# Ledger of designs, part 83: peptides against a protein of PDB entry 3T6J

Target 1, 375 residues: chain A of PDB entry 3T6J
Amino acid sequence: PIVESYIGFIESYRDPFGSRGEFEGFVAVVNKAMSAKFERLVASAEQLLKELPWPPTFEKDKFLTPDFTSLDVLTFAGSGIPAGINIPNYDDLRQTEGFKNVSLGNVLAVAYATQREKLTFLEEDDKDLYILWKGPSFDVQVGLHELLGHGSGKLFVQDEKGAFNFDQETVINPETGEQIQSWYRSGETWDSKFSTIASSYEECRAESVGLYLCLHPQVLEIFGFEGADAEDVIYVNWLNMVRAGLLALEFYTPEAFNWRQAHMQARFVILRVLLEAGEGLVTITPTTGSDGRPDARVRLDRSKIRSVGKPALERFLRRLQVLKSTGDVAGGRALYEGYATVTDAPPECFLTLRDTVLLRKESRKLIVQPNTRLE
Target 2, 372 residues: chain A of PDB entry 3T6J as posed
Amino acid sequence: PIVESYIGFIESYRDPFGSRGEFEGFVAVVNKAMSAKFERLVASAEQLLKELPWPPTFEKDKFLTPDFTSLDVLTFAGSGIPAGINIPNYDDLRQTEGFKNVSLGNVLAVAYREKLTFLEEDDKDLYILWKGPSFDVQVGLHALLGHGSGKLFVQDEKGAFNFDQETVINPETGEQIQSWYRSGETWDSKFSTIASSYEECRAESVGLYLCLHPQVLEIFGFEGADAEDVIYVNWLNMVRAGLLALEFYTPEAFNWRQAHMQARFVILRVLLEAGEGLVTITPTTGSDGRPDARVRLDRSKIRSVGKPALERFLRRLQVLKSTGDVAGGRALYEGYATVTDAPPECFLTLRDTVLLRKESRKLIVQPNTRLE

## One batch from the design tools (peptide; made by RFdiffusion4, then SolubleMPNN)

Design b2_p13_5_s4 (from b2_p13_5, 4 letters changed)
Fold by OpenDDE base, seed 1:
Structure b2_p13_5_s4 (fold): chain B 375 residues (1-375), chain A 13 residues (1-13)
Amino acid sequence: as target 1 above (375 residues)
Amino acid sequence: MLGIAGEVYPVAP
């Protein structure tokens, strides 16, 4: 077997300012079969990057072919077990030296071991489909999230010598129609500038890339899905995201007006974006469970994913990228915190829904380290 | 950076 490992101060999710890394490490075995799918995705990455909703001037100047491997994790030491990893976490290095992606396949398998009767917030008609395609759809999402989410976009930088990595005279901000008015100065980083929202904002961008690009037929083909299966994978991926946005409310602390999990905050933001799109794309309906207590149902209109969802996500994702590229912290914070705000305002009444989410909360899954023997 | 499934990621206290 091919063994991979890493160790060090890597992820900064536990730092409120997104700067200080937590010490973690893993040992894993390569899953060759799934890795082959991700390698096909890598082979298409340069072309797929062009499908992202920003001008080439906001994308990396030079494509660097990354590694992507599916891993079965044997041991993971840290505060949490990820589904996927993109490293290094330094945008400059990602742009100049490259990056590596991994999918922790067996972690995903555990995450999807939900019994039908315990599956919350879905319509009955969606449950079987969701159970069937949750795993495969998440493989797609993780692949896109890591490779083309975290692996995309350019930061506009003025170096220590005063030189710019973009043409100030010709590059136009697609949102304003004006020349670029802000950038990263020497020594400034994504995390240093965007600070408290940096991690969640970036995760939101990456998740949005996943949803956006999973609509591309080539992506589904790479993962081996065609016809009705491909459409079901798309549907379940989007459905999973909007459901996750609701579930995310568990990780919001009303008293402190803060989020305790960056990815969940990101998923809530996406839910808000898709709700804002309107036109019946997403509906969250409070209900009464069989036990007589509050419940809820999330509905996603499959027929409106491309017509309503995609354009809404496109505009939002472009805004995220433009604000990131230009180092516009004020604009970025205003945008992101606006969508991340949780109130009890109608029609959604998110604080009330949060109570429902907490009421329906499942027990935390216990992930146990496996034993592996070579004879 | 990491992509995580919310169902498996423990939140820091």
Scores: peptide ipSAE 0.074, ipTM 0.788, DockQ to the pose 0.333; fails the geometry check
Fold by OpenDDE base, seed 3:
Structure b2_p13_5_s4 (fold): chain B 375 residues (1-375), chain A 13 residues (1-13)
Amino acid sequence: as target 1 above (375 residues)
Amino acid sequence: MLGIAGEVYPVAP
């Protein structure tokens, strides 16, 4: 088998400032069959990048073909096991040197272990579709998230010699209609500038890219979905995201006004964006469970994903990218923290919903390291 | 950077 591994100070999610890496290590085996799908995605990446909702001037100047491999993890040493990885974590290196993507396939397979009777916060008529397509849709989401999420966008930089990596006279900010007013100076990085929101903000951008691009027929085709199946995969992917946004409330600490998990904060932000879009796209309804205790239902109107959801996500995603590219920390923080704020304001009453989420909390899944052998 | 499912990832300290 083909064995891959890494070890070192890699991910900074446990650093409040997003700068210091946790020491991690893994050993994994390449899943050749699943890797082939991701290779097809890589082959289409340059074209798919053009579908993202920002001008080419905000995208990387030169497309650098990355590697993308599906891995079955044998051993993982760290605080948590990811579903996907994009490395290096430094935007400047991604722009100039390239990057590598991995999907941890057997981690994703845990999604198939969902029991219908224990599935919370979904309408009864969505449960079977959700169970059927959660895994496949998550494969799509992870692929897009890593390759075209983390792997997209440009940082505007002025180097130590005063040279810009963009034309100051011709590049226009699509949000303001004006010339670029801010950028990264020498020594400034994404993490150093955006600090406490950097990790979650970037995850939100990547997740949004996944939702946005999964609507593209070519993406679904790459993963082997056509016709009604493709539409179901799209629906379940979006449904999973809005459900995750509700579940995310578990990871919010009201007393400290902080989030304890970057990805879950990101998913809550996306939920807020899609709720703001209105028009019946997303509905969260408090209910009473069969046990007489509080419950809730998340409903996503399938027919409004493209007409309402996509435009809302497009606008939001563009704003995320523009603010990231220009190093506009003030604007970025205002935008992101605005959507990440959890209050008990009507109609959503998120703090009340949080109580419901905690009440309906499922037992944590345990991941056990497997053995493997050659046959 | 990582993509993870919240249900399989522990809370940051």
Scores: peptide ipSAE 0.085, ipTM 0.798, DockQ to the pose 0.290; fails the geometry check
Fold by OpenDDE base, seed 5:
Structure b2_p13_5_s4 (fold): chain B 375 residues (1-375), chain A 13 residues (1-13)
Amino acid sequence: as target 1 above (375 residues)
Amino acid sequence: MLGIAGEVYPVAP
């Protein structure tokens, strides 16, 4: 088998300022079959990048073909095991040197190993589809998230010599209709500027890219889904995201007004965006469980994903990218923190829902090192 | 950066 490993100070999620890497490492085996799918995704990446909802001027000038491999993890040493990895975590390096993508395939399989009767917050009619397709849909999501999420977008930079990597006279901000008025100066990075929101904001952008591009037939074809299966994968991917947004409330600390997980905060933000879209796209209904205690149901209207969900996500995702590209921290923080705010205001009453989420919380899964054998 | 399933990821400090 082909063995891959990495070790070092890599991920910065445990740094409150999003800059300092946590020491971690893994040993994994290449999954050749799944890697082939990601190779096809890489082959289509340059074209798919053009489908993202920002002008080419806000995309990377040169496409740098990345490596993308699916790995089955043998061991992982760190505070958390990811489903996917995109490295390096420095956008400036991604733009100039390229990047590597990894999907931790067997982690994905474990993540959603929940029995049907224990599956929370879904309507009964959705449970079977969810169980069937959450794995495959998450493969799609992770692939898009890493490759085309983290791997997309341009940072506008003025270098130490005063030169710009964009034409100040011709590049127009699609949100304002005006010329670009802010950028990264020499020594400024994504993390240094956006600081406490940088990780979660970027995860939100990447997750949004996944949801947005999973609607594209070519993406579904690459992963081997066609017809009704493709539509079910789309539905379950979106359903999983809105459910995750509700589950995310577990990781909010009301007393400190802070989030304890960047990805879950991101998913909550996406939920808020899709709720704001209205028109019955997403509905969260408080209920009473069979035990007589509080429960809830999340409903996603499949028929409104493209008509209501996609446009809402498009606008939001474009705003995220524009604010990121221009280094507009004030605008970015205002936007992101606005959606990340958790209150008990009606109609959602998120703090009350949080109590329900905590009440229905599943036991933490234990990830156990697998056995291997030579055949 | 990494993509993480919420169900398996531990709470950050």
Scores: peptide ipSAE 0.060, ipTM 0.782, DockQ to the pose 0.283; fails the geometry check
Fold by OpenDDE base, seed 2:
Structure b2_p13_5_s4 (fold): chain B 375 residues (1-375), chain A 13 residues (1-13)
Amino acid sequence: as target 1 above (375 residues)
Amino acid sequence: MLGIAGEVYPVAP
């Protein structure tokens, strides 16, 4: 078997300022069969990057073909085990040297194990479809999230010699219609500049890329989905995201106005964006469970994903990228924290919904170190 | 950078 490992101070999610890495490591075995699927995605990455909703001037100047491997984790040491990884965590290195993606396949397999009777917040008519396609849709989302989410976009930089990595005279900010007015100076990084929102903001961008690009027929074809199956995968992927946005409320602490998990905060932000789009795209309805206690149902109108959802996500995703590229911390913070705010304002009443989420909280899943054997 | 965490991702209490 092919063995991969890494060890060191890598992920900064536990640092409030997003700068200091947590010591972690893993040992894993390459899943050759699953890796082959991601290689097909890599082969299309350069073309798919052009489908993202920002000008080429806001994308990397040179496409650097990354690795993408599916791994079965034997051991993982750290505070949390991810479903996917994109490294390095430095945008400048991603732009100039490239990056590597991994999917932790056996971790995903555990995540797919859902019992119908325990599945919360979905309409009964959606449960079977959700169970059927959650796994496949997650494969799509993880692939897009890592490869084309974290692997996309350009930071505008002025180096120590005063040289720019973009043409100041010709590059136009698509949001303002003006020339670029801000950038990263020498020594400034994404994490150092955006600080407390950097991790969650980037996760939100990556998740949004996944949702946006999963609508592209070529993406679904790469993963082996066509016709009705492709549409079901799209629907379940979007449905899972809006459901996750509701579940995310578990990780919000009202008393401290604080989010305890970057990915969950990101998913809540996406939910807010899609709710703001209106037109019946997403509906969260408080209900009463069979036990007589509060419950809720999330509804996503399949027919409005492309007509309402995609344009809303396009605008939002473009804003995220433009603010990131230009190093506009004030604008980025205003945008992101605005959507990340949790209040009890109608019609959503998110603080009340949070109580419902906590009431319906499922037991935490545990991953146990697997065994290997010769066959 | 840590990618999608999914439902199995542990968080600090």
Scores: peptide ipSAE 0.054, ipTM 0.774, DockQ to the pose 0.391

Design b2_p13_6_s1 (from b2_p13_6, 4 letters changed)
Fold by OpenDDE base, seed 4:
Structure b2_p13_6_s1 (fold): chain B 375 residues (1-375), chain A 13 residues (1-13)
Amino acid sequence: as target 1 above (375 residues)
Amino acid sequence: MFGVAGETYPVAP
């Protein structure tokens, strides 16, 4: 088997300032069959990047073909087990030197093992569909998240010699209609500038890219879905995200006004964006469970994903990217923290919903990493 | 990095 590994100070999710990496490492075996699937996505990456909702001037100047490998993890040493990885975590290196993507296939498989009777917050009519397509939709989401999420966008930089990596006279900010007014100076990084929101903000951008691009027919085709299957995968992917946004409340600490998990915070932000879009796209309804205790149901109107959801996500995603590219920390923080704020304001009453989420919380799974042998 | 819900991604203490 082909063995892949990495080790070092890599992920900064545990750093309150988003800068210091946690020491981690893994040893994994390459899944050749699944890797081939993601290679099809890589082959279309350059074209799919053009579908993102920002001007080419905000995208990398030169496309660098990345690797994308599916891995079966034998050992993962760290505080969290990801489903996918994009490395390095330095945007400047990503845009100048390239990057590598991995999908942790056997980690994803754990998420596929959903028991219908334990599936919370979904309508009964959605449960079977959700169970059926959760796995495939995750493959799509992870692939897009890593390759075209983390792997997309350009940082505007002024180097140590004063030279810009963009034309100051011709590049226009699509949000303001004005010339670019801010950028990264030499020595400044995404993490150093955006600090406390950097990790979650970037995850939110990547997740949003996944949702946005999964609507593209070519993406579904790459993953082998057509017709009704493609539509179901789209629906379940979006449904999973809005459900995750509700589940995210578990990871919010009201007393400290902070989030304990960057990805879950990101998913809550996306939920808020889609709720703000209105028009019946997303509905969260408090209910009473069969046990007589509080429950809730999340409903996503599939017929409104493209007409209501996509435009809302497009606008939001563009704003995320523009603020990231220009190093506009003030604007980025205002935007992101606004959506990340958890209150008990009607109609959602998120703090009350949090109590329901906690009440319906499942026991934490023990992830037992496998052994393998050569036959 | 893509992380799933708390079942597969432990929350930092």
Scores: peptide ipSAE 0.039, ipTM 0.767, DockQ to the pose 0.234; fails the geometry check
Fold by OpenDDE base, seed 5:
Structure b2_p13_6_s1 (fold): chain B 375 residues (1-375), chain A 13 residues (1-13)
Amino acid sequence: as target 1 above (375 residues)
Amino acid sequence: MFGVAGETYPVAP
């Protein structure tokens, strides 16, 4: 087998300021079959990047072909086990030197092992479909999230010599219609500028890229989905995201007004964006469970994903990218924290829903090292 | 950075 490993100070999720890496490491075996799918995705990446909802001037000037491998994890030492990885975690290095992507395939499989009767917050009619396609949709989402999410977008930079990596006279901010008015100075990074929101904001951008691009037939074809299967994968991917946005409330601490998990905060933000889109796209309905206690149902209208969801996500995703590219921390914080705010305001009453989420919380799964053998 | 399924990721301190 082909063995891969990494070790070092890598992920900064546990740093309140999003800058200092946690020491972690893994040993894994390459899954050749799934890696082949990701290689096809890599081969299409340059073209797919053009489908993202920002001008080419806000995308990397030169596409640097990354590695993308699916891995079965044998051991992972750290505070959390990811489903996918994009490294390095420095946007400037990603832009100039390139990056590597991995999908931790067997970690994803753990998330799929939910019993139907324990599956919370879904309509009964969606449960079987959800169970069937959760895994495949996750593969798509992780691939897009890592490669085209974290791997996309340009930071506007003025170097130590005063030179810009963009044409100040011709590049136009698509949100304002004006010339670019802010950028990263020498020594400034994504994490240093956006600080406390940097990790979650970037995860939100990456997740949004996944949702947005999973609508593209070429993406689905790369993963082997066509026709009705492709549409079901799309639906379940979006459904999973809105459900995750509700589940995310577990990771909010009202007393401290803070989030304890960057990805879950990101998913809540996406839920808020899609709820704001209205038109019956997403509905969260408080209910009473068979046990007589509070419950809830999330409904996603699949027929409105493209007509309502995609445009809403497109606008939001473009704003995320523009604010990121221009280093507009004030604008970025205002946008992101606005959607990340959890109150009990009608109609959603998210703090009340949080109580329901906590009430229906499942026991956390214990991830155990797999067995290996020689054959 | 890495993508995480919500069900598999621990809470940050």
Scores: peptide ipSAE 0.033, ipTM 0.752, DockQ to the pose 0.315; fails the geometry check
Fold by OpenDDE base, seed 1:
Structure b2_p13_6_s1 (fold): chain B 375 residues (1-375), chain A 13 residues (1-13)
Amino acid sequence: as target 1 above (375 residues)
Amino acid sequence: MFGVAGETYPVAP
């Protein structure tokens, strides 16, 4: 078997300011079959990057072909085991030196194992479809999230010599119609500048890229899905995201007005964006469970994903990228924190829904590291 | 990094 490993100060999720990495490491075995799918995705990456909703001037000047491998984890040391990884976490290095992607396949497999009777907040008609396609949809989402999410976009920089990595006279901000008015100075990074929102904001951008690009037929073809299967994978991917946005309320602390998990905050933000789109795209309905206690149902109208959902996500995703590229912290914070705000305002009443989410919470699953041997 | 859904394996903060 092909063995991969890494070790060091990698992820900054535990740092409130997003700057200091946690020491972590893993040993894993390559899954060749799934890696081949991701390699096909890599082969299409340069073309797919052009499908993202920002001008080429806001994308990397030169495409650097990354590695992408599916891994089965044997051992992992850290505060949590991810489903996918994109490294390094420095945007400047991603732009100039390149990056590597991995999908932790057996971690995803654990996430796929859900009993129908324990599946919360879905309509009964969606449960079987959700169970069937959750795994495949996650493979698609992780691939897009890492490769084209974290692996996309350009930061506008002025170096220590005063030189810009963009043409100040010709590059136009697509949101304002004006020339670029802000950028990163020497020594400034994404994490240092956006600080407390940097991790969650970036995860939100990456998740949004996944949802947006999974609508592209070429993407699903790469993963082996066509026709009705492709449409079901799309539907379940979007359904999973809106459900995750509701589940995310578990990780909000009302007393402190803060979020405890960056990815879950990101998923809540996406839910808010899709709810704001209206037109019956997403509906959250409080209900009463069979036990007589509060429950809820999330409904996604699949027929409105392309007509209502995609345009809403496109506008939002473009704004995320433009604000990131220009280093506009004030604008970025205003946008992101606006969608990340949790209140009990109608019609959603998210604080009340949070109580329902907590009431329906299942026991936390623990991943136990296995042993392996040659026979 | 892509995190696992909270109901399956919430990443510790």
Scores: peptide ipSAE 0.031, ipTM 0.751, DockQ to the pose 0.228
Fold by OpenDDE base, seed 3:
Structure b2_p13_6_s1 (fold): chain B 375 residues (1-375), chain A 13 residues (1-13)
Amino acid sequence: as target 1 above (375 residues)
Amino acid sequence: MFGVAGETYPVAP
């Protein structure tokens, strides 16, 4: 088998400032069959990048073809096991040198092993569909998230010599209609500027890219889905995201007004965006469980994903990218923290919902290191 | 950077 590994200070999620990496290491085996799907996605990446909702001037000047491999993890030394990885974690290096993507396939497989009777917060009619397509939809989401999420967008930079990597006279901010008024100076990075929100903000952008691009028929075709199956994968992917946004409340600490997980905060933000879109796209309804205790149901109107959801996500995603590209920390923080705020304001009453989420909390899944042998 | 499920991601200190 083909073995891949890495070791070192890599991910900064445990750093309050998002800068210092945790020392991690893994050993994994390449899943050739799944890797082939991601290779097809890579082959289409340059075209798919053009589908993202920002001007080409906000995208990388030159497409650098990355590697993308599906891995079955044998051992992972760290505080947590990811579903996917995009490295390096430096936007400047991604922009100029390229990057590598991996999907941790067997980690995903564990994640979507859910018993129907324990599946919380979904309508009864959605449960079977959710169980059926959660895995495949995750594969799509992770692929898009890593490759076209983390792998997309340009940072506007002025180098130490005063030169810009963009034309100041011609590049227009699509949100303001004005010339670019802010950028990264020499020595400034995404993490250094956006600091406490950098990780979650970037995860939110990447997740949003996944939701947005999964609507593209070519993406679904790459993963082997057509017709009704393709539509079901889309639906379940979006449904999973809005459900995850509700589940995310577990990881909010009201007393400290902070989030304990970057990805879950990101998913809550997306939920807020889609709720704001209105028109019955997403509905969260408090209910009473069979045990007489508080419960809730998340409903996503399938018929409104493209008509209501996509435009809302498009606008939001564009704003995320523009603010990131221009290094507009004030604007970015205002936008992101606005959606990340958890209150008990009607109609959602998120703090109350959090109590329900905690009440219905599922047992934490334990990942156990496997062994393998040649047959 | 990486994507994780909530149940597999460590809680930030």
Scores: peptide ipSAE 0.036, ipTM 0.762, DockQ to the pose 0.290; fails the geometry check

